# Ledger of designs, part 145: peptides against a protein of PDB entry 4U39

Target 1, 302 residues: chain A of PDB entry 4U39
Amino acid sequence: SIKVIGVGGGGNNAVNRMIENEVQGVEYIAVNTDAQALNLSKAEVKMQIGAKLTRGLGAGANPEVGKKAAEESKEQIEEALKGADMVFVTAGMGGGTGTGAAPVIAQIAKDLGALTVGVVTRPFTFEGRKRQLQAAGGISAMKEAVDTLIVIPNDRILEIVDKNTPMLEAFREADNVLRQGVQGISDLIATPGLINLDFADVKTIMSNKGSALMGIGIATGENRAAEAAKKAISSPLLEAAIDGAQGVLMNITGGTNLSLYEVQEAADIVASASDQDVNMIFGSVINENLKDEIVVTVIATG

## One batch from the design tools (peptide; made by RFdiffusion4, then SolubleMPNN)

Design b2_p23_3_s2 (from b2_p23_3 with M1K A2Q A5R F20V E22K)
Fold by OpenDDE base, seed 4:
Structure b2_p23_3_s2 (fold): chain B 302 residues (1-302), chain A 23 residues (1-23)
Amino acid sequence: as target 1 above (302 residues)
Amino acid sequence: KQALREAIAKQEDGKSFVVVIKG
């Protein structure tokens, strides 16, 4: 089974966005120290952590409170994660709950023997230096607790969105990028009948790889596959080129009109941008909600 | 290039393709 755990406000917003986009084949768990915020989650499983410590009033933007809250609730987290083959831990770093609890939850998942993938954001620079420093500590702790850690620098989202984009929409785009990171991997595994073969290959690519970079490309029109692939490998979300990656995971998602030729064209572009000795896994997914769009997600590990 | 073409396994549902590039 695949479990997606949203930790704290940002992680829970990302999980809500995943549910709203009908990401299939995964179980959703919302974790928070704030009971009121947790009640707004669309996840089937809602877990309040640190009920004694916080009394449901949240972590007060303190990562140590988030950490202690997860430690207090360790047994409950273990029970919720039991039997997962793969666990996604998603959070916005820089806050109290997400920054402190996500590494503890990730370690619990890893200790249970699940393939543990972190998908987290760095705060925007405008959120201030304190949040950046807290995020750096949380990311360092996540790196030790996961098999693969995808770090999304929110400042790079501002390079993708219009300069006139309202702040609320920039946060929604961060939630959407978190969604794309989880969905780009989960869709490769969650296909009925292939879970065991594809999961073993994904496990080989993602186990103990440490930090990963994610690129996303979206395009429409006659050359949409090639354009989406080129945008993915040159994505502002990639802090480095993919040519040094030891592993590449690629998802090509299109509508019902997605052709095998388009899949091959996109895969050839990503392969040509990668090292010759790279372990590459790619899948294609049909999403009926995509009209004429192709979405290419590239995750570079190593 | 040739290895990439052989690895396209069409799934029975006809809706998904998994290709493993074995270097």
Scores: peptide ipSAE 0.019, ipTM 0.416, DockQ to the pose 0.474
Fold by OpenDDE base, seed 2:
Structure b2_p23_3_s2 (fold): chain B 302 residues (1-302), chain A 23 residues (1-23)
Amino acid sequence: as target 1 above (302 residues)
Amino acid sequence: KQALREAIAKQEDGKSFVVVIKG
């Protein structure tokens, strides 16, 4: 089974966005120290952590409280994660609960033998230096606790959205990018497509790889596959070029008109931008909602 | 190019392809 755990406010917003977008074949778990915020989760499983420590009042933007809250609730987290083959841990880094609890939850998942993937955001620069410093510490702890860590730099989302985009919409886009990171992998395993990957292939690419970079490209029209692939490999979400990656996971999602030629064209572009010795796996997913759009997700590991 | 074509294994269902590009 595949489980997605949203940790803290940002992680739970991302999980809500995943549920709203009908991400299939995954079980959702919402984790928070704030009981009121947790009640707003759409996840089937809702877990309040650190009930004794926080009394449901949240972590007060303190990562140490988030950490201790997850440690207090370790047995409950283990029970909720039991039997998962893969666990996604999603969080907005820089807060209290997400920053502190996500590494603990990830370690629990890894210790249970699940393929553990972190999908986390760095805070926007405008959220202030304190959040950036807290996020850096949390990301470091996540890197040690996961098999693969996808870090989304929120400041790069500002390069994708219009400059007049309201702050609330920029946060929604961060939640959407978190969704795309999870869905881009989960769909390869859980959703039948033109090219199905097995869990063993994904596990080979993602196990003990450390940090990963994610690029996303969306395009329409006659050259949509090539354009989407080019956008993915040049995505502002990539903090570095993919040319040094030891592994590449590629998802090519399209409508019912997605052709094998388009899949091959997109894969050739990504392969040409990667090292010659790269282990590249790619899957294709059919999403009837995309109609004429192609979405290419590239995850570079190593 | 040639390596990519050889890596497209048609799965037993005849509808799914797995392409594993081993460098």
Scores: peptide ipSAE 0.015, ipTM 0.470, DockQ to the pose 0.370
Fold by OpenDDE base, seed 1:
Structure b2_p23_3_s2 (fold): chain B 302 residues (1-302), chain A 23 residues (1-23)
Amino acid sequence: as target 1 above (302 residues)
Amino acid sequence: KQALREAIAKQEDGKSFVVVIKG
């Protein structure tokens, strides 16, 4: 089974966005120290952590409170994660609960023998230096606790969106990029496509790889596959080129009109931008909600 | 809403440290 755990406010917003976009084949768990925020989750499973410590009032933007809250609730987290083959831990880094609790939850998942993938955001620079410093500590702790950690630099989202984009829309886009990171992997396992991957292939690429980068490309029209692939490998979300990556995981998602030729064309472009010795796996997914769009997600590991 | 609030109230009484709601 695949479990997606949203941790704290940002993680729970991302989980809500995943549920709203009908990401299939996964179980959703919302975790928070704030009981009022947790009540707004769309997840089937809602877990309040650190009830003795916080009294449901949240972590007060303190990562140490988030950490202690997860530690207090360890046994219940273990019970909720039991039997998962794969666990996604999603959070917005820089806050209290997400930053502190996500590494603890990730370690619990890893200790249970699940393939543990972190999908987290760095805060925007405008959220201030304190959040950036807290995020750096949380990301360091996540890196030790996961098999693969996808870090989304929110400031790079501002390079993709219009300069006039309201702050609230920039946060929604961060939630959407978190969704794409989880869905881009989970769909390869859970959703039948033109090319299916098994869990063993994904595990081989993601197990004990540490930090990963994600690129996303979306295009329409006659050359949509090539354009989407080119956008993915040149994505501002990639802090480095995919050249030198030890592993590449590629998802090519299209509508019912996605052709095998388009899948091959996109795969060839990503392969040509990767090292010859790269362990590249690619899958294709059919999403009936996509019209003439192709979405290419590239995850570079190692 | 009500179930979560009731669960929080029980925790303030020291009866539980974690509440899991399946919905």
Scores: peptide ipSAE 0.016, ipTM 0.262, DockQ to the pose 0.011
Fold by OpenDDE base, seed 3:
Structure b2_p23_3_s2 (fold): chain B 302 residues (1-302), chain A 23 residues (1-23)
Amino acid sequence: as target 1 above (302 residues)
Amino acid sequence: KQALREAIAKQEDGKSFVVVIKG
């Protein structure tokens, strides 16, 4: 089974976005120290952590309170994660609960023998230096606790959105990138497509890899597959990671009109950008909510 | 939903969302 655990406010917002986008084949768990915020979760499983420590009033933006809250609730977290083959731990780093509890939850998942993938955000620069420093400590702790960590720098979202984009929309875009990181992997296993991957293939690419780079390309039109693949690999930071990567996982998602030729064309572009000795796996997914769009997700590990 | 897809699509310079996890 695949479980997605959202930790704290940012993680729970991302889980709500996954549920609203009908991400299939995953069980959703919401974790928070704030009982009022937890009640707003759409997840089937809702877990209040640190009830004795916090009395449901949240972590007060203190990562040490978030950590101790997860430690207090360890047995409940173990029971909720039991029997998972794969666990996604999603959080917004820089806060109290997400920063402190996500590494503890990730370690619990890993100790249970699940393939543990962290998908987390760095705070925007406008959230202030304190949040950036807290996020750096939480990311360091996550790296030790997961098989693969995916770190989304929210400031890169601001380079892509309009300068007039409201702060609330910038956070919604961060939630959507977290969704894309989880869905880009989970759909390869849980959603029938033209080419399905087994869990063993994904485990080979992601197990004990530490840091991973994620590229996303979206295109429409006659050359949409090639354009989406080129957009997924064209980042200078990704290109350097693809050339040095030990493994590449690619997801090609399209509508009902996605052809096998388009899948091959996109795969050939990513393969040509990768080292010949790279263990590359790719899957294709049909998403009926996509019209003319192709979405290529590339995850480089190692 | 459309905004991030449009933002990813509007990068003429091919800048993919690269989540750089610095090892």
Scores: peptide ipSAE 0.006, ipTM 0.251, DockQ to the pose 0.032; fails the geometry check

Design b2_p23_3_s3 (from b2_p23_3, 9 letters changed)
Fold by OpenDDE base, seed 2:
Structure b2_p23_3_s3 (fold): chain B 302 residues (1-302), chain A 23 residues (1-23)
Amino acid sequence: as target 1 above (302 residues)
Amino acid sequence: KKALQEAISKQKDGESFVIVIKG
């Protein structure tokens, strides 16, 4: 089974976005120290952590409170994650609960023997230096606790949105990028009718790989596949080129009109941007909701 | 690249699939 655990406000917003976009084949768990915020989750499983420590009032933007809250609730987290083959831990780093609890939850998942993938955001620079410093500490702790860590630099989202995009929409886009990171991987594993994937192959590419880079490209029109692939490999979300990666996960998602020619064209672009000896998982996914859009997600590991 | 192309060519239009290429 695949479990997605949203940790704190940002993680739970991302989980809500995943549920709203009908990400299939995953179980959703919402974790928070704030009981009121947790009530707004759409997840089937809602877990309040650190009830004794915080009394449901949240972590007060203190990562140490978030950490201790997860430690207090360790047994409950273990029970909720038990039997998962894969666990996605998603959080907005820089806050209290997400920053502190996400590494603890990730370690619990890893200790249970799940393939543990972190998908987290760095705060925007405008959120202030304190959040950036807290996020750096949380990301460091996540790197030790996960098999693969995808870090979304929120400031790079500002390069892919309109310059007039309101701050609230930039946060929504961060939630959407977190969704895309989880879905880009989960669709490769959990989509019904997918052939030729063993979970062992996913483990080979993602186990103990440390930091991963993610690029996303979306396009429409006659050259949509090539354009989407080019956008993905040159995505502002990539802190480096995907060359030299030991592993690549590529997802091309399109409507029912997605042709094998388009799939081939996109795959050739990504493969040409990667090393010759790269271990690649390539998935073509049909999503009837995309109509004329193609979405290419590239995750580079190693 | 060639292995990927060959693997894709064996698939069907409009069907979801996953291909694993081992370097």
Scores: peptide ipSAE 0.345, ipTM 0.871, DockQ to the pose 0.903
Fold by OpenDDE base, seed 5:
Structure b2_p23_3_s3 (fold): chain B 302 residues (1-302), chain A 23 residues (1-23)
Amino acid sequence: as target 1 above (302 residues)
Amino acid sequence: KKALQEAISKQKDGESFVIVIKG
């Protein structure tokens, strides 16, 4: 089974966005120290952590409180994650609960033998230096606790969106990018019609790989596949080129009109930008909600 | 590249699939 665990406010917002976008083949768990915020989660499983420590009032933007809250609730987290083959831990770094609890939860998942993938955001620069420093500590702790860590630099989202984009929309876009990172991988595993993909192949690409880079490209029109692929490999979300990556996960998602020619064109672009000896998992996913849009997600590991 | 193209060519339009290419 695949479990997605959203940790704290940002992680829970991302999980809500995943549920709203009908991400299939995953179980959702919402974790928070704030009981009121947790009640707003759309996840089936809602877990309040650190009830004794915080009394449901949240972590007060203190990562140490988030950490201790997860440690207090370790047995509950273990039971919720039990039997997962793969666990996605999603959080907004820089907050109290997400920053402190996400590494603890990730370690619990890893200790249970799940392939553990972190998908987290760095805070926007406008959220202040304190959040950036807290996020850096949380990201460092996540790196040690996961098999693969995808870090989304929120400031790079501001390069993709209009300069007049309201702050609230920038946060919604960060939640959407978190969704795309989880869905881009989960769809490759949960999609029917797997050709020669076993879970061991996923483990080979993602186990103990440390930090991964994610690129996303979206396009419409006649050259939409090539444009989406080019946008993905040149995405502002990529902090480096994918040419040195030992592993690549590529997802091309389109509507029922997605042709094999378009799929091949996109795959050739990504493969040409990758190492010759790269281990690649490539998926073509049909989403009936996509009409004319193609979405290419590239995750580079190693 | 060739292995990927060959694997894609065996698929059908409008169907979801996953291909593993081992380096």
Scores: peptide ipSAE 0.332, ipTM 0.864, DockQ to the pose 0.873
Fold by OpenDDE base, seed 1:
Structure b2_p23_3_s3 (fold): chain B 302 residues (1-302), chain A 23 residues (1-23)
Amino acid sequence: as target 1 above (302 residues)
Amino acid sequence: KKALQEAISKQKDGESFVIVIKG
């Protein structure tokens, strides 16, 4: 089974966005120290952590409170994660609960023998230096606790969106990028009719790989596949080229009109930007909710 | 990779699929 755990406010917003986009084949768990915020989750499983420590009032933007809250609730987290083959831990770094609890939850997942993938955001620079410093500590702790860590630099989202984009929309886009990171991987595993994919192949590419990079490209029109692929491999979210990566996960998602020609064109672009000896998992996914859009997600590991 | 192209060419239009290419 695949479990997605949203940790704290940002993680739970991302999980809500995943549920709203009907990401299939995963179980959703919302974790928070704030009981009121947790009640707004759309996840089937809702877990309040640190009830004794916080009394449901949240972590007060203190990562140490988030950490202690997860430690207090360790047994409950273990029970909720039991039997998972893969665990996604998603959080917005820089806050109290997400920053502190996500590494603890990730370690619990890893200790249970699940393939543990972190998908987290760095705060925007405008959220202030304190959040950036807290995020850096949380990301460091996540890196030790996970098999693969995808870090989304929120400031790079500002390079993709219009300059006039309201702050609230920039946060929504960060939640959407978190969704795309989880969905881009989960769809490759949960899609029926996997030709020659076993879960061992996913483990080979993602186990003990440390930091991973994610690029996303979206396009419409006649050259949409090529354009989306080019945008993905040159994405501002990529802090480096995908060249030199030991593993690449590529997802191309389109509507019912997605042709094999378009799929091949996109795959050729990503493969040409990758090392010749790269281990690649490539998936083509049909999403009926997509009209004329193609979405290419590239995750580079190693 | 040629192997990727060959694997894609065996698929059907409008169907979801996953291909693993080992380096």
Scores: peptide ipSAE 0.325, ipTM 0.871, DockQ to the pose 0.880
Fold by OpenDDE base, seed 4:
Structure b2_p23_3_s3 (fold): chain B 302 residues (1-302), chain A 23 residues (1-23)
Amino acid sequence: as target 1 above (302 residues)
Amino acid sequence: KKALQEAISKQKDGESFVIVIKG
């Protein structure tokens, strides 16, 4: 089974966005120290952590409170994660609950023998230096607790969105990028009719790989596949080129009109930008909710 | 690259699939 755990406010917003986009084949768990915020989660499983420590009033933007809250609730977290083959831990770093609890939850998942993938954001620079420093500590702790860690630099989202984009929409885009990171991987595993993918191949590419980079490209029109692939490999979200990666996960998602020609064209672009000896998992996914759009997600590991 | 092309060519239009390429 695949479990997606949203930790704290940003993680829970991302999980809500995943549910709203009907991401299939995963179980959703919402984790928070704030009981009121947790009640707004759309996740089937809702877990309040640190009930004794926080009394449901949240972590007060203190990562140490988030950490202690997860430690207090360790047994409950273990029970919720039991039997998972793969666990996604998603959070906005820089806050109290997400920053402190996400590494503890990730370590619990890893200790249970699940393939543990972190998908987290760095705060925007405008959120202030304190949040950046807290996020750096949380990201460092996540790196030790996961098999693969995708870090989304929120400031790079500002390069993708219009300059007139309201701050609220920039946060919604961060939630959407978190969604795309989880969905881009989960669709490759949860898609019915997997030809020649075993979970051991996923483990080989993702186990103990450390930090991973993610690129996303979206396009429409006649050259949409090539354009989406070019946007993905040159994405502002990529802090480096993918040419040095030991592993690549590529997802091409389109509507029912997605052709094998388009899939081949996009795959050739990503493969040509990758190392010749790269281990690649490549998926083509049909999403009936996509009309004329193609979405290419590239995750580079190693 | 060739292995990827060969694997894709065996699929059908409009169907979801996953391919593993081992370096």
Scores: peptide ipSAE 0.346, ipTM 0.873, DockQ to the pose 0.881

Design b2_p23_3_s4 (from b2_p23_3, 9 letters changed)
Fold by OpenDDE base, seed 3:
Structure b2_p23_3_s4 (fold): chain B 302 residues (1-302), chain A 23 residues (1-23)
Amino acid sequence: as target 1 above (302 residues)
Amino acid sequence: KEKLRELISKQEDGKSFVVVVKG
């Protein structure tokens, strides 16, 4: 089974966005220290952590409270994650609950023998230096606790949105990028497509790889596959070029009109941008909601 | 170096294809 665990406010917003977009074949768990915020989750499983420590009043933007809350609730987290083959831990780093609890939850998942993937955001620069410093500490702790850590730099989202984009829309886009990071992997395993990947192949690429970068490209029209692939490998979300990655996971998602030729064309572009010795795996997914769009997601590991 | 695309059909049903691009 695949489980997605959203940790704290940002993680729970991402989980809500996944549920709203009908991401299939995954179980959703919402974790928070704030009981009121947790009630707004759409997840089937809702877990309040640190009930004794926080009394449901949240972590007060303190990562140490988030950490201790997860430690208090360790047995409940273990029970909720038991039997998962893969666990996605999603959080917005820089806050109290997400920053402190996500590494603890990730370690619990890893200790249970699940393939543990972190999908987290760095805060925007405008959220202030305190959040950036807290996020850096949380990301470091996540890196030790996961098999693969996808870090989304929120400031790079500002390069792909309009300059006049309201702050609330920038946060919604961050939640959407978190969704795309989880869905781009989960769909390869859980959703039947033109090319299905075995969980074993994903595990080979993602096990004990440390930090990963994600690129996304979307295009329409006659050259949509090539354009989407080019956008993915040049994505602002990639803090480094794909050259030097030890592993590449590629998802090519399209509508019912997605051709094998388009899949091959996109794969060839990503392969040409990658090192010769890279372990590349790719899958294709059919999503009827994409109509004429192709979405290429590239995850570079190592 | 020609990247050998090994289409490994792992499932007997012929519906699950893993394409490993080995450089």
Scores: peptide ipSAE 0.009, ipTM 0.396, DockQ to the pose 0.263; fails the geometry check
Fold by OpenDDE base, seed 5:
Structure b2_p23_3_s4 (fold): chain B 302 residues (1-302), chain A 23 residues (1-23)
Amino acid sequence: as target 1 above (302 residues)
Amino acid sequence: KEKLRELISKQEDGKSFVVVVKG
């Protein structure tokens, strides 16, 4: 089974976005220290952590409170994650609950023997230096607790949105990028496509790889596969080029008109941008809602 | 070596951009 655990406000917003976009084949768990915020989750499983410590009033933007809250609720987290083959831990770094609890939850998942993938955001620069410093500590702790850590730099989202984009829309885009990171991997396992990957293939690419970069490309029209692939490998979300990656996981998602030729064309472009010795795996997914769109997700590991 | 990426331009569709990889 695949479990997605959203940790704190940002993680729970991402989980809500996943549910709203009908991401299939995964079980959703919402974790928070704030009971009121947790009640707004669309997840079937809702877990309040640190009930004794926080009394459901949240972590007060303190990562140490988030950490202690997860430690207090360890047994409940273990029970919720038990039997998962894969666990996605999603959070917005820089806050209290997400920053502190996500590494603890990730370690619990890893200790249970699940393939543990972190999908987290760095805060926007406008959120202030304190959040950036807290995020750096949380990311460092996540790196030690996961098999693969995908870090999304929110400032790079500002490069791809309009200058007049409201702050709330920038956060919604961050939630959407978190969704795309989880879905780009989970669909390869849980959703039938033209080329299916097994869990063992994904495990080979993602086990004990540390930090990963994610690129996303979307295109339409006659050259949509090539354009989407080129956009993915040049994505602003990639802090580095994929040519230095030891492993690449690629998802090619299209509508019912997605051809095997388009899948191969996209894969060839990503392969050409990668090292010759890279372990690259690719899968394809059919999503009837995409119509004429192709979405290419590239995850570079190592 | 990890190459840094810099956005040069964004297309009108908001979905396309040009990125320079700086080593």
Scores: peptide ipSAE 0.000, ipTM 0.270, DockQ to the pose 0.029; fails the geometry check
Fold by OpenDDE base, seed 4:
Structure b2_p23_3_s4 (fold): chain B 302 residues (1-302), chain A 23 residues (1-23)
Amino acid sequence: as target 1 above (302 residues)
Amino acid sequence: KEKLRELISKQEDGKSFVVVVKG
């Protein structure tokens, strides 16, 4: 089974976005120290952590409170994660709950033997230096607690959106990028009948790899596959070129008109941008909600 | 080195494909 855990406000917003986009084949768990915020979650499983510590009033933007809240609720987290083959831990880093609790939850998942993938954001620079410093500490703790950590630098989202984009829409785009990171991997595994082989290959590429980079490309038209692949490998979300990566996961998602030729063309572009000795896994997924769009997600590990 | 592309799995419905490229 695949479980997606949203931790704190940002993680729960990302989980809500995943549910709204009908990401299939995963169980959703919302975790928060704020009981009122948790009630707004669309997840099937809702877990309040640190009820004694916080009384449901949240972590007060203190990561140590978030950490202690997860430690208080360890047994409940273990029970919710039990039997998972893969666990995605998604959070916005820099806050109290997400920054403090996400590493603890990730460690619990890893100790249970699940393939544990962190998909987290760095705060925008405009959120202030305190949030950046808290996020850096949380990211360091996440790196030790997961098999693979995808870090999305929110400031790079500002390079792909209009400069006039309202702050609320910039946060929604961050939630959407978190969604794409989870979905880009989960869709490779969650396809009925393929789970065992695809999971073993994904596990081989993602186990104990540490930090990963993600690129996303979206395109339409006759050359949409090639354009989407080129956008993915040149994505501002890639803090470095995919050259030098030890592993690459590639998801090519299209509508019902996605052709094998388009999949091959996109895969060739990503392969040509990668090292010769890189281990690459390619998946293609049909999403009937995509009309003429192709979405290419590239995750570079190592 | 010719990267051998091995099609690991194709669903009968053609809705999903997994291709592993082994270097």
Scores: peptide ipSAE 0.006, ipTM 0.343, DockQ to the pose 0.469; fails the geometry check
Fold by OpenDDE base, seed 2:
Structure b2_p23_3_s4 (fold): chain B 302 residues (1-302), chain A 23 residues (1-23)
Amino acid sequence: as target 1 above (302 residues)
Amino acid sequence: KEKLRELISKQEDGKSFVVVVKG
């Protein structure tokens, strides 16, 4: 089974976005220290952590409270994650609950023998230096607790969106990029497409790889496959070029009109931008909601 | 089926692409 666990406010917003976009074949778990915020989750499984420590009032933006809350609730977290083959841990770093609890939850998943993937955001620079410093500590702790860690730099999302984008829309776009990171992997395993991957292939690429980079490209029109692939490998979300990656996971998602030639063209572009010795796996997914759009997601590991 | 085999065969040119077609 594949489980997606959203940790704290940002992680739970991302999980809500995944449910709203009908991400299939995954079980959703919402974790929070704030009981009122947790009640707004759309996840089937809702877990309040640190009930004794926080009394359901949240972590007060303190990562140490988030950590202790997850430690208090370790047995409940273990029971909720038991039997998972793969666990996605999603969180917004810089807050109290997400920053402190996500590494503890990730370690629990890994200790249970699940392939553990972190998908987390760095805060926007406008959220202030304190959040950025807390996020750096949380990301460091996540890196030690996961098989693969995808870090999304929120400031790079501002390069993809209009400069006049309201602050609330910038946070929604961060939730959407977190969704794309999880869905780009989970759909390759759980959603029937033109080309499916098995869990063993994904496990080979993602096990004990440490940090990963994600690029996303979207295009329409006659050259949509090539344009989407070129946008993915040049994505502002990529903090480095993919040519140094030891592994590449590629998802090519399109509507019912997605052709095998378009899949091949996109795969050839990403392969040509990657190292000669790279272990590359790719899958294709059909999403009826995309109509004439192609979405290419590239995850570079190593 | 044939077009998928062609995609798999072009991938053997030096890069290990594991494509599992679940039919």
Scores: peptide ipSAE 0.011, ipTM 0.307, DockQ to the pose 0.108; fails the geometry check

